# Ledger of designs, part 36: peptides against a protein of PDB entry 6J54

Target 1, 223 residues: chain A of PDB entry 6J54
Amino acid sequence: NENLFASFIAPTMMGLPIVTLIIMFPSLLFPTPKRLINNRTISIQQWLIQLTSKQMMAIHNQKGQTWSLMLMSLIMFIGSTNILGLLPHSFTPTTQLSMNLGMAIPLWSATVFTGFRYKTKTSLAHFLPQGTPALLIPMLVIIETISLFIQPVALAVRLTANITAGHLLIHLIGGATLALLNINTMTAFITFTILILLTILEFAVALIQAYVFTLLVSLYLHD
Target 2, 42 residues: chain B of PDB entry 6J54
Amino acid sequence: QFQFTGIKKYFNSYTLTGRMNCVLATYGGIALLVLYFKLRSK

## One batch from the design tools (peptide)

Design b1_p18_2_s4 (made by RFdiffusion4, then SolubleMPNN; from b1_p18_2, 8 letters changed)
Fold by OpenDDE base, seed 5:
Structure b1_p18_2_s4 (fold): chain B 223 residues (1-223), chain C 42 residues (1-42), chain A 18 residues (1-18)
Amino acid sequence: as target 1 above (223 residues)
Amino acid sequence: as target 2 above (42 residues)
Amino acid sequence: MQLIIDLALESFNLFLPL
């Protein structure tokens, strides 16, 4: 049991937590372009950023487009940390609920406060869906207010749970393949094939969760 | 365009202003209830 | 927007590892 959760323990070297260095490392993978014609790798990165930016900002008005830099930095950060976390013997900061809450709560609060500041009438009206029967109005308003406060928690827990579950599943199947190698090589080969397919799926999940997190933040801003 | 008359003009689930007023009325009602129970306990 | 969110969530739930 200790071996299953060992990958989620914050790494320490000489008694100092290295989590800060791990969190900063993804930022080094995306250098700022200084030239009109960049290296092939930087050009591909810029192209991907432009594509994702165009898709995400298509929903937003000019005022919402001011958040483009923040949203793009967020998706690149979460996506890169999740992918790097799939490397063997790597620590994923996004498996820590505290980190994800630390990102979700400020971003959610900022979107809610900006909504109340610039669109007070529409934001207050959002607590009541259109066409509700008069008898259900008080109860529905209460439910909608509770729903609003659950949003940042759901955002953080979704990311944490998906990444953590993926890592655990890879570890369990990996352990099973090693155990079966000594018993039956044919069954071990089948489980190893499943492990490879699962790792590919987890790479996709890592990117999808980064996108979903950023998309939901953007949608809360649009409301 | 929904033509609302009387109280329904200000408290409706179809207009933006009506929805806002309903939300404010519900929060006001809850605040008054909480205040009532606090004053009763003292 | 909630409908789009719900549809997006339903579509992405297909890819959520259980």
Scores: peptide ipSAE 0.027, ipTM 0.770, DockQ to the pose 0.030
Fold by OpenDDE base, seed 1:
Structure b1_p18_2_s4 (fold): chain B 223 residues (1-223), chain C 42 residues (1-42), chain A 18 residues (1-18)
Amino acid sequence: as target 1 above (223 residues)
Amino acid sequence: as target 2 above (42 residues)
Amino acid sequence: MQLIIDLALESFNLFLPL
C-alpha cells in the first residue's frame, strides 16, 4: 500500500528507526587524509572542498572565516544527503522539514546573536535601510524585523520544498512513463525524455540547494 | 560624510548611528504603546 | 528501441517505489 509520499516516510528496521544511521552515513564518504599524497578520489574531494571554501570565505573578514569549518561541513552534509537521496529506494533526510528547521534555527540564531554581540551598532542599523524617508521609518523597521524572523523558516522551507518537489516530480513522471508504455510508446518516449532531463535537473538542484542554504547562512553572518 | 545639524544628527537614515537611533526609537515607541494599552485594559 | 524500453522499464522498477 505505497502512496506518493511513501519515500518520505522515515524507515524502520526491526521496529527501530534507522534515520540516525542514514544521517550519519555521509560522514563515511569523506575520510580524513593521512598521507601527503592521497588517492585520486580523496584528492579530488579535497580540491573541491578547497575551491568552495575559497569562494564562500572570500566575502568574510578574518573573524568570519572562523565559521569556515561549520559552513563547509554544512554544505558537504546537505549536498551529500541530497545526492544520496536521488539513489533508488533511498530516504532523503532533507525532505523532512523538522530536520531542516533543526539546522536553520540554530545556525540563524547563532549568526544573529554573534552579530548583536560583536557588531551591535551595525546589526541594529540593519533594520533600517539607508536613505529611507523619515515618514516610512517606523513601518519599514517593523517589516524588517518580521523579515528577520522569517529568515530561518524561509531557509528551511526553501530546501525542503525544492528537494521534496523534485522527488515528487520524478516519481510522478516516472509513474506516468510506465503507464504510457502500455498505451503509446511514442508518448512514453517523450515522457521518458522529460524524466531524464528532470533527473539531471535534480542533481543540479541538490547541489545548488546545499550551496544556497550555506551561502544564505554565510550572508546572514556577514550582515 | 553627511553633515547633519540638530535632531537630524541623531535621527537620520544615512549614518550608522542615526539608523540605530531610529530603530531604538521605533521599538521604544512600540513598547510604550503596548504598555499604555496594558495599563488601560485594567 | 525495444532494448532501450526494456532497460528503461527495469530502471523504473528499480528507481520508483510503485
Scores: peptide ipSAE 0.013, ipTM 0.677, DockQ to the pose 0.014
Fold by OpenDDE base, seed 4:
Structure b1_p18_2_s4 (fold): chain B 223 residues (1-223), chain C 42 residues (1-42), chain A 18 residues (1-18)
Amino acid sequence: as target 1 above (223 residues)
Amino acid sequence: as target 2 above (42 residues)
Amino acid sequence: MQLIIDLALESFNLFLPL
């Protein structure tokens, strides 16, 4: 089982952790535009950012739209790291729960604090769903408060679990294909086809998880 | 749309203010209970 | 609404890797 989880171990070079370099690497893929008519790659990137920004910020008020830069940077960061992680022999920082908690907790705290700062009445009222029977009010308020504190953990675990599960599945099927090449080439071809389909799915999952993470942060901000 | 009278005006699950007051009342009750048990344990 | 969206997203995400 050690070889199965080897891809999730933080890589070191000459005893120094290179995780910081891996985390910073996606930022190099998104250069700042300097021309009126940019390169095709930059134009496509800006178009995608604009579309995603328009979609996510549509639910926010003017004050909430100030978070657009942060949320767009977040989705681009998570999405790029997840996609880069699908490359062979690549380390995905988002498979580390510590990293995802490090992202989720501050963002969640900021959204909750912003909610209490600007919408105190609405934020307090959020702990009690509308139309709750009177006898269930104390219990439901307690459950809702616990639910609030579970949100950052759930956000981090969701991202970690989905990305890790996908990577593990690719490694397992990939290992199976290699093992079957020595036994039966026909069965190896079938498993290889499954591997290809799975990798395509994981590309979609990589983008979806980035979107869901950012969307949930956005929804928490909206209250 | 919702017309409440008496105590239900301040403590209800339908109005925003009523929901807020219910939440504050529940937190206050829990805080008082915790305080009571803390003082009793001394 | 947010709870329903969160639950729907969570359920959908659980089935995506499968």
Scores: peptide ipSAE 0.051, ipTM 0.792, DockQ to the pose 0.032
Fold by OpenDDE base, seed 2:
Structure b1_p18_2_s4 (fold): chain B 223 residues (1-223), chain C 42 residues (1-42), chain A 18 residues (1-18)
Amino acid sequence: as target 1 above (223 residues)
Amino acid sequence: as target 2 above (42 residues)
Amino acid sequence: MQLIIDLALESFNLFLPL
């Protein structure tokens, strides 16, 4: 069991944690354009950013669109860190619940506080769904209040659990394939095929989780 | 527009103002209950 | 991007003991 979680231990080099360098590394993959006509790679990146930006900002009013830069930077950060984490022997900072809570709590609090600041009446009214019978109003308000506080935790845990579970599955199936190679080559081939399919799935999950995380933060901002 | 009369005008689950007042009333009630128990424990 | 990275780094360091 200790070997299973070894990949989630923060790496140290010469006694110093490299986690800071790993977190900064994705920024190097997205260089800032200096020319009016950029290289093909930068143009594709900008095109993808523009497409995702248009999709995410379509839900928001003009006031919500001011958060576009932050939300786009967030999705690019989480997405890039998750994808880079799928590289063999790489450390994924997003597998750490502390990091995801560190992102989720401030963003959630910012959305909630902005909601209360600009739309106080509407934000307070969101604690009570429309059409609730009078007898259930107090109980439902309490439940909705609790639900609000669970949102940042659910957001962080969702991201952490999905990425961590994926890495654990890849490790377990990978270990099983190596063990089965010495026992039965045919069974090892089947497990290897499952491993390949799982890795492809994890690439999709890595992007989806980044999108869902950013989308939910965005949705909380819209409310 | 639902025309509510009396107490229902201020405490409605259908109107925005009514929902807000219901939420404030529930929090006020909880705060009063907590205050009551704190004062009783002294 | 840099703002989010800086915020993430700061937040990560704050919650690292947890």
Scores: peptide ipSAE 0.029, ipTM 0.755, DockQ to the pose 0.293

## One batch from the design tools (peptide)

Design b1_p19_1 (made by RFdiffusion4)
Fold by OpenDDE base, seed 1:
Structure b1_p19_1 (fold): chain B 223 residues (1-223), chain C 42 residues (1-42), chain A 19 residues (1-19)
Amino acid sequence: as target 1 above (223 residues)
Amino acid sequence: as target 2 above (42 residues)
Amino acid sequence: SIFSALSFALSFLLMQLSW
């Protein structure tokens, strides 16, 4: 059904991709502090960033702390784009698998290469779980190698699938609600209630997926 | 602390060095097998 | 920062190729 997926088509103006502007838009929502004591909105925003930064970087040493800027920017970007995508007639770049792969693959490769650079022995040993029986070592090493290469794909697909599925479900239930308004108002009210609950859930999912994506990237970083 | 002797000292699944050596040996074995089949076809 | 920039650049390229 082409009408169901119309909201996922990349918006263009006069043949020019406006998606670039949409991707750049979340950066305007996070201004840098200019004063020692900022206004309430900026103070709350900075507090949230600091809180999430402390939580995510607690598992890393000082070398891993150098990734704080990139990881925080990643979670803020994905989170903001996902939340903005819940606005009416909006477009979410994170519903595009290409976008998520573009983020997942480089970040994954960077974390893997960083792990091999600073902790070569530990990174190589990670392909074999501790305590493995000798007879299972070759097969398990192969499985762990395959698992490693699936990580970037799984990371991208997870984000894409969760956000896209939420959007599709909102559109389907919303469309059903509108169709039932003239058929059975009572049933339409029930579906509308479900829609409201679903939208609340999608707000949570939007933030959770941003967190999970960034957290997994952080966990792949063996620094 | 684990006490290993002989081949198990270098190839074990409990120590970090042992695990690393097992991984390298596995990759080396696979590479040799691939090389063998590649040369066999010629 | 370099990897982040490359990631976004790659995202744009993949976006153009996939559509």
Scores: peptide ipSAE 0.060, ipTM 0.758, DockQ to the pose 0.049
Fold by OpenDDE base, seed 3:
Structure b1_p19_1 (fold): chain B 223 residues (1-223), chain C 42 residues (1-42), chain A 19 residues (1-19)
Amino acid sequence: as target 1 above (223 residues)
Amino acid sequence: as target 2 above (42 residues)
Amino acid sequence: SIFSALSFALSFLLMQLSW
């Protein structure tokens, strides 16, 4: 049963942390352009970054668009790490809640503080929805304040839970297929088909969770 | 536009200023309540 | 930015402290 969670153990070689190298590895996959017309792979990467930047930053004004670089780097980092984590015998740092909290809390706090700095009246007004009955104002303000503090936790847990659950399911179904090979080959084939479909789904989930994480950060900035 | 008179001008749930004042009033009330219980214990 | 650098540093430290 301990082998079930062995894939989530941080890898070390001779006591040296390899996790640092794993986190930095995705940066090597996105080299900086050197030519006006680059290779096909670099051109596709730039195209995707431009499309995602246009979509996410469309809701922001000129001042909010200054966050474009940070948000694009964030989505590229999370997306690349999640995709690389689906490789065999790989370790996904985003399965660690500590890492996701380390990203979510500073980004959330930065967005909240920037909101209070530039839009103090609007930020304070967001604690009370428009048109609230007078009797419900105190309770609703309290609920909204609690909701604000849950945001960074929800952001981190969502990413961690989705990626971890996906890896766990792949491992469990894979183990089940191996166990069923000697019992019933037909059922093993069915479970293997489910495993393939699940892996395809996890590729999509890996990208979606990266996008949702960055989108929510940008949304909190807009508020 | 909404026309409010008296206290409703400063404390309403429709205007931006009114909403802000309501939020500040609620936080102030909670702070005073906490302060009251803290002083009551001592 | 400073916040991104701090976030990365914090994430790195938190990961190292967990193991």
Scores: peptide ipSAE 0.028, ipTM 0.752, DockQ to the pose 0.050
Fold by OpenDDE base, seed 2:
Structure b1_p19_1 (fold): chain B 223 residues (1-223), chain C 42 residues (1-42), chain A 19 residues (1-19)
Amino acid sequence: as target 1 above (223 residues)
Amino acid sequence: as target 2 above (42 residues)
Amino acid sequence: SIFSALSFALSFLLMQLSW
């Protein structure tokens, strides 16, 4: 088990946290456009950002659309880090629960605080679903309150669990494939095929989890 | 849409104001309960 | 932007403390 989790250890060089550079590295992959007509790569990136921005901000009012830059930066950050984490011998910061909690808790608290600040009546009313029987009101309000506080934890754990589990599974199947190469070549080929399919799936999961994380933060901000 | 009279006007699960009041009443009740046990422990 | 910066700072601090 120790060997399985070795890839999740935060890398350091001479006692300095290299993880800082790893976190900053994805930003280099998205250069700022300087021309009206940019290169094909930059144009595609800007087009994708524009499309995702339109999709995510469609549910928000004008006040909610002020969060567009932050939410788009969030999805780009999580998505890029997750994709880069699938490279061999790479460290994924989003596999660290502390990293994801560090993103989830402030964003959740910000959305909740924004909700209470601008839509106090509606936000308080959300603790009690409409049409609740009178006798169940106190219990349901308590449950909804607890549910609210579980949201940031669920948000962080979901991202961490999906990315970490994917990485672990890739390592396990990869190790099994190498072990089976000397035992049964046909079975090794099957496991290798599964590994390829799994890696493709993890690319999709990496982007989906980034989207879901950002979407849920956006939904909490919905007024 | 809903016309309520008496206490149901202020405390209902259908109107936005009624739901808010129910939530506040629940929190107030919990706070009073906690306060009661705190004062009783002294 | 303020919350994003705070989230980044908090994430960085949490990562350093989790080691």
Scores: peptide ipSAE 0.043, ipTM 0.751, DockQ to the pose 0.050
Fold by OpenDDE base, seed 5:
Structure b1_p19_1 (fold): chain B 223 residues (1-223), chain C 42 residues (1-42), chain A 19 residues (1-19)
Amino acid sequence: as target 1 above (223 residues)
Amino acid sequence: as target 2 above (42 residues)
Amino acid sequence: SIFSALSFALSFLLMQLSW
């Protein structure tokens, strides 16, 4: 079990947290453009960012679009870290619930506070869905209030669980393939094929979870 | 589209203001209950 | 480790806010 979860331990070199470097590394992969006509790689990156930005911020008004930079940086950060985490012997910071909570709670609180500050009536009214029978109003308000407080936890746990589960599954199947190499080569080949398919799936999951995390934050901002 | 009169005007689940008032009333009721039990426990 | 992770997350957010 220790070997199985060893990849989820925060890596240290001589007692120093190398996690800082790991977190900062993805930022180097996305240089800022300095020219009107940039390199092909940068142009593709900027195009993707603009595309996702337009899609994500389409639901927001001008005031909400001020969060575009934050949300785009968030999706790029989570996405890049998740993808890099699929490299062998890599550490994925987003597998740590503490980090995800550290991102989720402030962002969630910011969205909630912005909602209450600028859209107080709408935000308060959101605790009661439209058309609720009168008898169910008190209970439903309580449930919706509880639901609100579960949002940051769900946001963090969703990301953590999906990424962690994917990593665990890759390790388990990978270990099984190695164990079966000397026992039954045919079965080992099958498990290896499953491993490849799973890794492809995890690449998709890595991007999707980054998108979902950012989207939900954006959705909460929209109220 | 909805025309409410009386108490329904202020406490309804269809209008934004009505929903807000219902939420506030619920929170107020809970606060009063908590206060009641707290004072009774003393 | 938890505090470190939270600190890093906070630092990331602060970095984005400061930019």
Scores: peptide ipSAE 0.019, ipTM 0.734, DockQ to the pose 0.118

Design b1_p19_1_s1 (made by RFdiffusion4, then SolubleMPNN; from b1_p19_1, 14 letters changed)
Fold by OpenDDE base, seed 5:
Structure b1_p19_1_s1 (fold): chain B 223 residues (1-223), chain C 42 residues (1-42), chain A 19 residues (1-19)
Amino acid sequence: as target 1 above (223 residues)
Amino acid sequence: as target 2 above (42 residues)
Amino acid sequence: DLLDALLETLNLILLKLLN
């Protein structure tokens, strides 16, 4: 069992944690363009970033679009780390709840504080849905307040749980495949096929979770 | 679009200002309750 | 938003039950 979760432990080399290098590595995959017409890979990257940027910032005003750079960097970071984490024996920092909380809480608090600062009336009114019966107002306000504080937790746990569960399944099915190689080759082939399909699914999940994480932060900012 | 008079003008769940006031009133009520229990325990 | 969606769903269910 310890072997199953060994990939979720912070890796160390010669007693020094190499998590910092792992976190910084995805940044090398996205070089900044220097020419009007760049390489094909860079052009595709910029095109994707532009598309996602337009899609995410469409709901925001000009002031909200100031967060575009941060949100795009966030989605690129989480997405790239999640994708790279699907490599064999790779460590994904986003599988660590502390990592996700570390980014979720500040971003959430920033969005909440920004909302209260620039849209105080709307932000306060958000604790009470429109059309609520008078008798339910106090309880609903309390529930909405609790819901607000659950947002960062849900944001972090969702990302962590989805990535962690995916990794765990890949390891389990992979281990089962290896164990069945010497027992039943046909069954091992079936499990291997499932592993491939699961891996493809996890690639999609990795990107979707990065998008959802960033989108929810954006929506919280929009209020 | 909604015309409210009296207390409903300031405390309603349909207008932005009314909703805000309801939230503030709720928080104020909770604060008063907490204060009451705290003072009662002493 | 989620609460609003849940409440809306509940309202729709109640509306159907009352009709």
Scores: peptide ipSAE 0.062, ipTM 0.735, DockQ to the pose 0.016
Fold by OpenDDE base, seed 2:
Structure b1_p19_1_s1 (fold): chain B 223 residues (1-223), chain C 42 residues (1-42), chain A 19 residues (1-19)
Amino acid sequence: as target 1 above (223 residues)
Amino acid sequence: as target 2 above (42 residues)
Amino acid sequence: DLLDALLETLNLILLKLLN
């Protein structure tokens, strides 16, 4: 058990938590542009940010577009941390449920309170689906209320579970491949092929989970 | 577009105002129930 | 231990590519 989850232990250096540095490191990969015509890498990054920004903010009104900076920073942060976590011996802060809850709960609360502040009538009406039979109204209101409170938990758990499960599978299959090298080389080759395919999948999952997390936060803001 | 009369005018699941009132009524009912059990426990 | 060694080797390769 300790061996399987050793990669998920928060790293420390000389008794000091190095997690803070790991969390701040992805921000260094996205420098601010200084020139009108930037480097190729920066230009590609800005282009991707613009595309994702247009896509994410297309569903929002003028008031919702004020959240563009925060949402884009969120997706870039989660995406970069997830991708960097796939590097060997890398620690992904997003595998920690505490961190994901720390992001999900404030964002969820902000979206809910913003909705109640500017659209109180509509926000209250969202607790009852349209066209509900009269007899089911009290029960559904309760269920929708509970569902609302589960949203931040679902966001955090989804992100944590997907990233953690991916890392765990890579470690397990990688360990099995190495163990089978001395037993059966053919089987080891098969497991290695699976490992390669899984790593490619995890790269996609890392980006998708970042996008889904940000998208759901955005959708909650839209409500 | 929907025309409701009586209590359904204020408490319905089709209009925005009706849905809001239903939600408020549900919360009010729950609050009253909680208050009842709290007073009963004393 | 073998996995750690492999990952360490991969890290060294990545460091060479990044530099």
Scores: peptide ipSAE 0.021, ipTM 0.662, DockQ to the pose 0.019
Fold by OpenDDE base, seed 3:
Structure b1_p19_1_s1 (fold): chain B 223 residues (1-223), chain C 42 residues (1-42), chain A 19 residues (1-19)
Amino acid sequence: as target 1 above (223 residues)
Amino acid sequence: as target 2 above (42 residues)
Amino acid sequence: DLLDALLETLNLILLKLLN
């Protein structure tokens, strides 16, 4: 059990935490374009950013589209950290709930405050669904208020749980595969096949969770 | 488009203004209840 | 908002399944 969760311990070197360096490392993988026609790596990065930007910001007006830079940086950061976390002997900062809360709470509060700032009537009206019977109005407003405050928690926990669960499954199935190598080669082969399929799935999950995190932040901004 | 008269004009679940007023009224009621319990205990 | 979005999404899925 201790060996299983050892991969989630914050790495230190000479007693100094290197988590800051790990968090800053993905930024080096996305250099700024300097030419009109860049190399294939930068071109595909720009294409992906433009594609996701068009998809996410299509629901926003011009004022909401000012958040495009922040949302794109968020998805790039979470996506890159999640993918890098699938490397062997790597530490994924997004497995730490503290980090995800540190991202979710400010972004959520910013979206809520901007909603109250520019769309006060609409934001207040969202606490009461349209067509609610008069007798259920007070209770439903309370429920919607509670739901609002659960949003940042759910946002952080979703990302943390999905990435952490994926890592745990890879370690467990990987350990089972190694244990079964000398016991039953055929069963070990099946387990190894499942491990490969799971790793492919986790690559997809890593990107999807980054997208979902950013999408939900964008959705909260749209109100 | 809904036509409401009386108190339903200001407090309804269909119009934007009505929904807003209902929310504000709910928060006001909760605040009054909290104040009542605080004043009751002391 | 999220509840309404979920309900809307559910309705869309149901409509798609019925068609």
Scores: peptide ipSAE 0.026, ipTM 0.726, DockQ to the pose 0.023
Fold by OpenDDE base, seed 4:
Structure b1_p19_1_s1 (fold): chain B 223 residues (1-223), chain C 42 residues (1-42), chain A 19 residues (1-19)
Amino acid sequence: as target 1 above (223 residues)
Amino acid sequence: as target 2 above (42 residues)
Amino acid sequence: DLLDALLETLNLILLKLLN
């Protein structure tokens, strides 16, 4: 199944990695507004950013709202890359675990350190859920500590696995559809319908995963 | 409202300070155990 | 807090299923 995973190999041109350009490409789709009333596309983008910003930052205080720029840039980046990755013969950087870990670990560490700096008592108390029996305290503290360190890994793996799985499913169903075209047209039509529905689902998943990733980072910041 | 007396005042799973102290005590206990085994092995 | 919320939600679901 080497051909199946060939789409996940980092693209190169004459030995030079193009992945850097691919990662930077989504930034071109979000220009900075310059007028009070911009184009309809920019207005819609700003409206969406404003809505998502209000929803995500509603749980944060003034200090937490300082992270608004970081979180909004993160969701826009992941969302745009995921959507662009669904284009035919495109490479999705978010399918690379290294990239997602590169985003998750620093953000997680920043949130944890920020929590310990400004909310030391609350952060330490977070290792022990409220109302736990006395006998279970040591074990639960250990489990919660382990859970904390699993968070960055879970963020990266969740995003990577969901996007990668979606791409694999589209590839498999698409390949099956093509193979069935010459065998049974009716069955091929059914599989093609499933493929269409799956692609629509993957568009939704792409946005949801971006939102969940950013939301969880925000929640870790809130503690 | 919670009313705690004695050791429960400082070590409880309901108050913020109590939870913090429990966590610190747990970490301290683990550290002491590790230290004990390290010194024992030496 | 999230874990507690999840557990509470789970308990509510279980309670609904048991009724």
Scores: peptide ipSAE 0.024, ipTM 0.728, DockQ to the pose 0.018

